Peptides against a protein of PDB entry 3QIS. Designs and how they scored, part 128

Target 1, 334 residues: chain A of PDB entry 3QIS
Amino acid sequence: PSLELSRREFVFENVKFRQLQKEKFQISNNGQVPCHFSFIPKLNDSQYCKPWLRAEPFEGYLEPNETVDISLDVYVSKDSVTILNSGEDKIEDILVLHLDRGKDYFLTISGNYLPSCFGTSLEALCRMKRPIREVPVTKLIDLEEDSFLEKEKSLLQMVPLDEGASERPLQVPKEIWLLVDHLFKYACHQEDLFQTPGMQEELQQIIDCLDTSIPETIPGSNHSVAEALLIFLEALPEPVICYELYQRCLDSAYDPRICRQVISQLPRCHRNVFRYLMAFLRELLKFSEYNSVNANMIATLFTSLLLRPPPNLMARQTPSDRQRAIQFLLGFLL

## One batch from the design tools (peptide; made by RFdiffusion4, then SolubleMPNN)

Design b2_p16_3_s1 (from b2_p16_3 with S1M E6Q N8R D9K)
Fold by OpenDDE base, seed 1:
Structure b2_p16_3_s1 (fold): chain B 334 residues (1-334), chain A 16 residues (1-16)
Amino acid sequence: as target 1 above (334 residues)
Amino acid sequence: MSFLEQIRKEMESLYR
């Protein structure tokens, strides 16, 4: 069997978080026999492509002289955004299009990723006084390394270095402030806040706005701004409640005093973000008659974002653990 | 001053 490919090199320019890009190519059976094609893993890979890439169709049959269009879809989710922001991964891959009893055809994927404040650590964002797109990529790496060291020092209860006034991190990321302060100003009376989805186009505008600027107002509907906050919290590499404290939060869920002690042990940025979000959500709950928001809904929604099980425990979360996690958060909303 | 107002005041002093 033999295939002809219309293209073998693909360039995805300016790849962004949650923005789908598509490139298409045609494959043709120029042989005299039916053939089966499939994308196959490289020798050391478990998957035929990186997590941010897919082929559609990824396999199929072609009769003699038949042609099929294959779509290469690039989509950076929460699962790939952090490693792309740090430059640990890049928009580069090689796809192996295998022909059964035939040859392998290599496709080269390349491009560039544009960093996002989404998927960046709270520590790095607290150090980042300008929009992420204004920060040199080399400095993003340094900010992540410094953020790891700050987290470790905070967990060890080391005395904060007397950092000069210019080097002092923000109390909370400016991106979280922009989202939360917008919602506080404009969305407290918004019916079905956090229950109605935002518009995808508005979400992309909000992401691009936060990545590139420090706006006076966030663009889009209150629903889109609310969903952007949820997306931001979901995309954090380390949840607002650090994984190291997860079990202690569950164990303390029915003791409000111990819950507050557990939160006091969070890294400074995480603790401040948690306090800021809880202060906002308690304010939002005062307007329940207008926004139809209640403490149980908010606790259920935000618990999955703020108090995530460590990756090693994710598959083992019991309904009891989920209820304890919700109860832990309720103690800060009531 | 609420914690919301404190954060607003600090951030506005930097960005507004």
Scores: peptide ipSAE 0.682, ipTM 0.972, DockQ to the pose 0.822
Fold by OpenDDE base, seed 3:
Structure b2_p16_3_s1 (fold): chain B 334 residues (1-334), chain A 16 residues (1-16)
Amino acid sequence: as target 1 above (334 residues)
Amino acid sequence: MSFLEQIRKEMESLYR
């Protein structure tokens, strides 16, 4: 069996978070026998491609002289955004198109990724005074390393950073401020806020806006700005309540004094973001007659974002753990 | 000042 491929080299320029790109090619059975094709893992890989790449179809049969279109889809989700932002991973892969009882065909995937404030740590963003697209990639790595060292110092209750340094971190990420301050100004009376989905085009514009600028106003509807805040919180490599404190939050869920003590142990940026979000959400709840937002809905929604279980506990999350996590957040909303 | 107003004032002083 043999195949003819219309193309073997693919370039994905300017790949962005949550923006689907597609490249297509044709495979043709130029042999005299039916053939089965499949994308197969390389020798050391468990998957035929990186998590941000897929082939559609990834397998199939071709009759003699049959042709099929294959789509190569590049999509950076929350699962790949952090490693692409840091440059730990890149828009580079090799696909192996295997032909049963035939030869392998190699496809080269290349391109460039444009970093996003989505999927970047709160610590790095608090050091990042300019939009992420203005920051050299080499400096993003340094900011992430410095952010890790600050997180450790904060957890160890070591001496607070010298308040007089020109390099003082922001109290909260500018991106969180832009989103929350917009919602506070314009969305407190918005009916069904956080319940109505945003528009995908508006979400992309908001992401691009936050990655490239410090706007006076965020573009798009209040629903799109609200969903962008949810996407931002979901994409964080470390949740607003650090994984190290997850169990202590659950254990304290019915003691409001201990809950406040647990939050006081968060790294400075995480603690400030938590306090800022809780202050915003309490203001939003004052307008419940207009926005149809209640504390139980907000606590349920934000629990999955702010107080997510560590990866090792995800498979063990009980309904009781979820209820304790919701109760923990309710103690800051009421 | 609320914490919201404090953050706004700090950020506006940096970016506005």
Scores: peptide ipSAE 0.679, ipTM 0.972, DockQ to the pose 0.816
Fold by OpenDDE base, seed 2:
Structure b2_p16_3_s1 (fold): chain B 334 residues (1-334), chain A 16 residues (1-16)
Amino acid sequence: as target 1 above (334 residues)
Amino acid sequence: MSFLEQIRKEMESLYR
């Protein structure tokens, strides 16, 4: 069996969070026998490609002189965004197109990723006074490393942060302020807020806006701005309530005093973001007659975002744990 | 001053 490939090198320029890119090529059976093709893992890989890449179709049969189009789809989800932002992963891969009882064909994938404030830590964003696209990639790496070290220091030492000559961090990320302050100003009377989905095009514009600028007004509908806040919170590498406090939040869920003590133990940026979101959501709930938003809906929605189970406990989350997590959040909304 | 107003005032002083 033998294949001819129309292309073997693919370049994905300016890959962005949640923006699908597609490149197509043709494979033709130039042999005299039917053949089966498949994308196969490289040696020691479990998958034929990185999580942000897909081939469609990834396998198939070709009769002699038959041709098929293959799409290479690049999509950065919440699951790949953090490692691409840090430069730990890159838009580079090698695909192995295997021909049964034939030879392998190698495809080279390359490109560049554009960093996003989505999938960046709260600690790094509190140090980042400019839009992420204005920050040199080298400085992003340093900000993430410094953020990790300060989180560890803040957990280990009740030592007041020595006001070393480093610029004072923001109380909350500017991106969260932009989203929440917009919703507070313009969306408190929005019917079905957080219940109606945003527009995908508007979501992309909001993401690009937050990554590149500090606008006076966020573009798009109130629904798109609201969904962008949810996407932002979901994409955080560490949830607003740190994984280390997850179990203590569940254990305290019915004692409002203990709940407040648990939140007081959050890193400064996480604690401020939590307080800021709870202050916003309590304000939004005053307009429930206009926006159809109630405390149970909000608690249910935001609990999955703010109080995520640690990765090791995800598979073990009981309905009781979910109800405790909701009850924990309700104690800050009521 | 509410916490919302405090954050707004700080952020506006930096960016507005």
Scores: peptide ipSAE 0.673, ipTM 0.971, DockQ to the pose 0.817
Fold by OpenDDE base, seed 5:
Structure b2_p16_3_s1 (fold): chain B 334 residues (1-334), chain A 16 residues (1-16)
Amino acid sequence: as target 1 above (334 residues)
Amino acid sequence: MSFLEQIRKEMESLYR
């Protein structure tokens, strides 16, 4: 069996978080026998491609002189954004198109990724006084390393290094301030806030705005700004309540005094973001007659974002654990 | 001063 491919090199320029890009090519059976094709893993890989790449179709049959179109789809989700922001992964891959009882065909995938404040740590964002697209990639790596070291020192109760020579970190990320302060100013009376989805085009404009500027006003509807806050919290590599405190939050869920003590043990940036979000959500709940928002809805929505189970416990979360997590958050909303 | 107003005042002093 043999194939002809219309192209073998693919370049994806300016790849961004949540922005789908597509490249197409044709494969033709130029042989005299039917053939089965499939994309196969390389040696030591579990998957035929990286998590941000997909081929459609990824397998199929071709009769003699038959032609099929294959789409290569590049999409950076919350699951790939952090490793692309750090430069640990890149927009580079090699696909192996295999023929049953035939030869392999290699496809080269290349391109560049544009960093996002979405999927960046709270610690790094508190040090980042300018939009992420203004920060050199080398300095992003340094900010992540410094952020890891400060988190470890905070967990070990080590005295913070002398605050004297480095620029004082922000109390909360500027991106969280921009989103929350916009919602506080303009969305407290918005009917069905956090219940109505935003527009995908407006969400992309909000992401690009936060990555490139410090605007006076965020573009888009209040629903799109509200959904952008949810996407931001979901994309965090470490949730607002650190994984190390997850079990203690569940164990304390019915004791409001112990809940406050657990939150006091969060790293400074995480603790400030938690207090800031809870202060905003309590203010929003005062307008429940206008916005149709209630404490149970908000607690149910934000619990999955703020109090995520550690990756090793995700498969074991019980309905009781979820109820305790909701009860923990309710103690800060009421 | 609320915590919301404290954060607003600090951020506005840096960016506006």
Scores: peptide ipSAE 0.679, ipTM 0.972, DockQ to the pose 0.823

Design b2_p16_3_s2 (from b2_p16_3 with S1M N8R D9E Y15F)
Fold by OpenDDE base, seed 2:
Structure b2_p16_3_s2 (fold): chain B 334 residues (1-334), chain A 16 residues (1-16)
Amino acid sequence: as target 1 above (334 residues)
Amino acid sequence: MSFLEEIREEMESLFR
């Protein structure tokens, strides 16, 4: 069997979080026998491509002189955004298109990723007084490393933050402030807030806006701004309630005094973001007659975002654990 | 001052 490929080199320029890009190529059976093609893993890989890449179709049959179009789809989800923001991963891959009883064909994938405030740590964002796209990638790496070290120091209760000449961190990320302050100003009377989905185009505009600017007003509907806040919280590499406190939150869920003590042990940025979100959500609940938002709905929605099980416990989360997590959050909303 | 107002005043002083 033999194939002819219309293209073997693919460049994905300016890849962004949640923005689908597609490149197409044609394969043709220029042999005299039917062939089966498939994308196969490289040696020691479990998958034929990186998590942000997909081929469609990834396998198929071709009769002699038959042709098929293959789409290469690049999509950065919450699962790939953090490692791309840090430069740990890159928009580079090699695909192996295999022919059964034939040869391999290599496809080169390249491109560049544009960093996002989505999928960046709360610690790094609290140190970032400029939009992420204005921050040199080298400085982003340094900010993530410094943020990790500061988080560890804060958890160890060791050294007071040396008031070294480093600019004072923000109390909360400017991106969270922009989203929450917009919703507080404009969305308190919005019917079905957090119940109606946003528009995908508006969500992309909001993400791009937060990555590139510090706007006076966020673009899009209140529903899109509300969903952008949910996406932001979901994309955090570590949830607002850090994984180390997850079990203690569940264990304390019915004791409001212990719940407050657990939250007091969060790293400063996480604690401030939690307090800020709870203050905002309590304000929304005052307008429940207008916005149809109730404490049980909000607690159910935000619990999955703010109080995520650590990766090792995710598969073991019981309905009881979920109810305890909801009850924990309810104690801050009521 | 509410915590929402405190954050607003700080952020507006930095970015507005």
Scores: peptide ipSAE 0.646, ipTM 0.967, DockQ to the pose 0.813
Fold by OpenDDE base, seed 5:
Formats: structure tokens, sequence, C-alpha cells
Structure b2_p16_3_s2 (fold): chain B 334 residues (1-334), chain A 16 residues (1-16)
């Protein structure tokens, strides 16, 4: 069997979080026999491509002189954004198009990623007084490393952060302030807030706005700004309630005094973000007659974002654990 | 002062 490929080199310029890019090429059976094609893993890989890449179709049959179009789709989800922001991964891959009883064809994927405040740690964002696109990638790496070391020192109850010579960190990320303060000013009376989805075009504009500027006003509807806050919280590499405290939150869920003690043990930035979000959500609940928002709905929605099970426990979460997690958050909303 | 207002005043002083 033999194939002809219309293209073998693909460049994806300016790849962004949640922005789909597509490149297409044709494969033609220039042989005299039917052939089966498939994308196959490289040596030591479990998948034929990186998590941010997909081929469609990824396999198929071609009769002699038949041609098929293949789409290469690049999409950075919440599952890939953090490793691309840190530069641990890059927009580079090699695809192996295999023919049954034939040869391999290599496709080169390349490009560049533009960093996002979405999928960046709360610790690093508290140190960023500029939009993330104005921060050199080398400095982003240093900020993530320093943030990890400071979090570890805080958890070990070691030496208080020497508040001395470095610029004082923000109490909360400026991106969270921009989203929450906008919703507090303009969305408290918005009917069906957090229940109505935003517009995908407006969500992309909000993400690009937060990555590139410190706006006076966030663009888009109140529904799009509300959904952008949910996407931001979901994309965090570590949830607002650190994974180390997950089980203690479940164990304390029916004791409001112990719940407050558990939250007091969060790193400063995580504790401040939690308090800030709870203060906002309690204010929003005062307007329930206008916005149709209730404490059970908010607790159910935000629990999955703020109090995620550790990756090793994800497959073991019981309905009882989920109910305890909701009850834990309800104790801060009521 | 509410915690919402404390954060607003700090952030506005830095960015506005």
Amino acid sequence: as target 1 above (334 residues)
Amino acid sequence: MSFLEEIREEMESLFR
C-alpha cells in the first residue's frame, strides 16, 4: 500500500486557551490495493498525539484512487493550559500515520502558545501586577517556582514570609477582583445569574481582555462575566481549597467552628480568595428575589469548583462525600 | 468596611 499526502508540515500560530484552530490536508491512495490508515503512538507514548491535538478521522480505509480529508484540531482545554503556561509543554508534536502492512508517514506539528491567567496558580497571579501577556515567559517560570516554595514553607509553618525586600503580593489576583467586582457592581439584580450560559464569543473576549489588560469594565453580558469566573475557578491548577485540606473539609462539614479553623489553615492567597468569593456570594443571595439565586444552587455549583477531590481520589468520590462537600460550603453562605 | 470594599479600595489604589 502507498499514500500521497497534500501536506506534512503544520504551523499553529498564536494558540490560546479555549480557542479552536483547524488545519486540513488530503491523503490519497496512489497504490493498486485498498489500504487501512491509522494514527499510531510513537515509541513510549500511550497516545498518538498530545492532549491539545486531535486528528479527525484518526483511522479509515481507502480504495485505489480514493481521497479523504483529515482535520488537525488544536484546542487547549483546562487539562492542558497549566503545562503550556509554565512552558513544561509546547505546541510541538510528531504524528505517525501508519499503513497496515505499509510504511509510516511523519507529520510535523509546530507553533507558539500565548500564556493565560486561566490555568495559572493563585500564588503566581498574586505576584503579577501586570497582565500575564506583559510578563516574560522566563519570569512566569520563576514566579511559579517561587510560589511553590512559598506555599510549601507556609504549610510547614516555617519562617514567616520575609515581607521585606520584594514587592508585596496582592491579597487576591487582579483577575478575580476584576470579575467579582464587575459582578458585584452590575449583576446582583441579574435574573438567572450563574444559570444562563454566556456567549462563546464574549467568553473569548473576556479571556483575551484579562490576559492583555486591566480594563475599567469587562466586556460582554453579565452571564458571560459570570461564566468566565466559573471557567477561571475550574482552570486553576490547584482549587481555591487546597487538595491537602479536602478530607478535613468533608470531616468537618457539619461543625461550622471546625470548618472555619480548616479555612484558616489555607495559604494566604487561597484563604483571601475563598473569603472574597464567600463575601460576594452572600451579597448576591441578599438579592434572591431579583436574581432567582438560592444558597443550595450556589453551594452545588461552586463546591465542584472550590473543593475538588485530589486527582488520586477522583474515581472514589461517593454521593455522601459530595453531600458533605456541599454542606461544608453552605456553612459559609448562610 | 466589608471585605469586598477593603479589596476594592486596595485594588483601585494600585490600578486606577
Scores: peptide ipSAE 0.645, ipTM 0.967, DockQ to the pose 0.823
Fold by OpenDDE base, seed 4:
Parts: sequence; structure tokens; C-alpha cells
Structure b2_p16_3_s2 (fold): chain B 334 residues (1-334), chain A 16 residues (1-16)
Amino acid sequence: as target 1 above (334 residues)
Amino acid sequence: MSFLEEIREEMESLFR
């Protein structure tokens, strides 16, 4: 069996968070026998491609002289964004198209990724007084490493971070401020806020706007700005409530005094973001007659974003744990 | 001053 491939080299330029790119190629059975094709893992890989890449179809049968279009889809989700922002991963891969009882065909995937404030740590963002696209990639790596070290220091030492000669970090990321302050100014009376989805085009514009500028006004509808905030919180590598405090939040869920003590143990940036979001959401709830937003809806929505189970516990989250997590957040909204 | 106002004043002083 043999295949002819219309193309073997693919370049994905300017790959961005949540922006789907597609490249297509054709495979043709130029042999005289039916062929089964499949994308196969390389040696020591569990998957045929990196998490941000897929082939569609990834397997199939071709009759003699049959041709199939294969789509190579590049999509940076919340699961890949952090690793791409740090430069730990890159838009590079090699796909192995295997032909049963035939040859292997190698496809080269290349390109470049554009860093996003989405999927960047709260600690790193609190140090960024410029849009992320204006920050050199080398400095992003250093900021992530330094942010990890500062988080650890902040958790271990109740000592105020020495106001050394480094520029004072922001209390909250400017991106969170831009989103929340926009919603506070313009969306408190918006009917069905956080219930109506945003427009995908507007979401991309908002992401690009936050990555490249410090706008006076965020583009798009209030629904798109609201969804962008949800996407931002979901994409955080460490949730607003650090994984280390997850179980303590559940255990304290019915004691508002203990809940406040748990939150006080968050790193400064995480604690400030939590307080800022809770202050905003309490203001939003004052307008419930206009916006149809209630505390139970908000708590249910934001709990999954702010109080995520650690990755090792995600598959084990019980309905009771979810209810405790919601109850924990309700104690800050009421 | 609310915490929302505190953050606004700080951020506006830096970026506006």
C-alpha cells in the first residue's frame, strides 16, 4: 500500500489562545489495494500529537484511487495556554501518518505562539504594568519563576514581602481590573448577565485587547466582557483560591468565620483578587431586580472557577464537595 | 471607600 500526500509541512503563524486555526491536506491511495491509515504516537509518546493539535479524521480507510481531506486543527485551550505562555511548549510537532502494512509518512508542524494574559499566573500579572505582548518572552519566563518563588515565600512567611527596590506589584492584575471595572460601570443593570453567552468574535477581540493594550473601554457586549472574565478565571494556572486551601475551604464551608480565616491565608495577589471579585459580585447582586442575577446562580458559576479541586482530586469530586464549595462562596456573597 | 473604589483609584492613577 502507498499514499500520496498533497502537503507534509504545515506552518501555523500567530497562534493565539482560543483561536482555532486549520490547515488542510489531501491523502490519496495511489496503490492497487485498500489502505488503512492512522496517526500513531511516536516512540515514548502516549498520543499521536500535542494537546493543542488534532487531525480530523485521525484514521480511516481508503479504497484504490480514493482521496480524503485531513484537517489539522490547532487550538490552544486552557489546558495548553500556560505551557505555551512560558515557552515550555512551542507550536512544533511531528505527526506520524501510519499506513497499515505500509510506510510511515512524517508531517512537520511548526509556527509561533503569541503569549496571552489568559493562562498567566496572578503573581506574574501583578508584576506586569504593560500588556503581555510588550513583555519580552525571556522576561515572561523570569516573571513566572519569580512568581512561583514569591507565592511560596508568601505562603511560608506571613512577613510582608520586603518592599525591595523592585516596582511594587499591583494589588490585582490590570486585566482583572479592566474586566471587573467595566462590568461594574456598564453591566450592573444588564439583564441575564453571566447567563447569556458572549459572541466568539467579541471574546477574541477582548482577549487580543487585553493582551496588547490597556484600553479605556473593553470592546464588545456586556455578555462578552462577562464571559471573558469567566474564561480568564478558568484559564488561571492556579485558581484564585489556591489548590492548597481547597480542602480547608470545603471543611469550613458552614462556618463563615473559619472561611474568612482560610481566605486570609491566601497569597496577597490571590487574596486581593478574591476580595475584589466578591466585592464586585455583591454590588452586582444589589441590582438583582434588573440583571436577574441571584446569589445561588453566582455562587454556582464562580465556585467552579475560583475553587477548583486540585488536578489529582478532580475525578473524585463528590456532589457533597461541590455543595460545600458553593456554600463556602455563598458566605462571601451574602 | 469600598475595595472596588480603592482598586479603581490605584489603577486609574497608574494607567489613566
Scores: peptide ipSAE 0.651, ipTM 0.968, DockQ to the pose 0.830
Fold by OpenDDE base, seed 3:
Structure b2_p16_3_s2 (fold): chain B 334 residues (1-334), chain A 16 residues (1-16)
Amino acid sequence: as target 1 above (334 residues)
Amino acid sequence: MSFLEEIREEMESLFR
């Protein structure tokens, strides 16, 4: 069996968070026998492609002289955004198109990724006084490394090393301020806030706006700005309540005094973001007659974003753990 | 000042 491929090299320029790109090629059975094709893992890989790439179809049958279109789809989700922002991963892959009882065909995937404030750590963002697209990639790596070290020092209650030489970090990321301050100014009276989805085009504009500028006003509807805040919180490499404190939050969920003590142990940026979000959400709840938002809805929604179980506990999360997590947040909303 | 106002004033002083 043999295949003819219309193309073997693919370049995905300016790949962005949540922006789907597609490249297509044709495969043709130029043999005299039916053939089965499949994308197969390389020798050391568990998957035929990186998490941000897919082939559609990834397998199939071709009769003699049959042709099929294959789509190569590049999509950076929350699961790939952090490693692409840091440069740990890149828009580079090799696909192996296997032909049953035939040869392998290699496809080269290349391109460039444009960093996003989505999927960047709170610690790194608190050090960025410019839009992320204005920050050199080498400096993003340094900021993530420095952010990790400060987080560890903060959790260990170690005295910060010399505050004297580095610019004072922001209290909260400017991106969170832009989103929350917009919602506070314009969305407190918005009916069904956080219940109505945003527009995908507006979400992309908001992401691009936050990545490239410090706008006076965020573009899009209040629903799109609200959803952008949810996407931002979901895309964080570590939730606003650090994984190390997850169990302590559950254990303290019915003691408001202990809950406040647990939050006081968060890294400064995480603690400030938590306090800022809780202050905003309490203001939003004052307008419940206008926006149809209640504390139980907000607590349920934000619990999955702010108080995520550590990856090792995800498979073991009980309904009781979820209820404790909700109760923990309710103690800051009421 | 509320914590919302404190953050606004700090951020406006830096970016506005």
Scores: peptide ipSAE 0.648, ipTM 0.968, DockQ to the pose 0.819

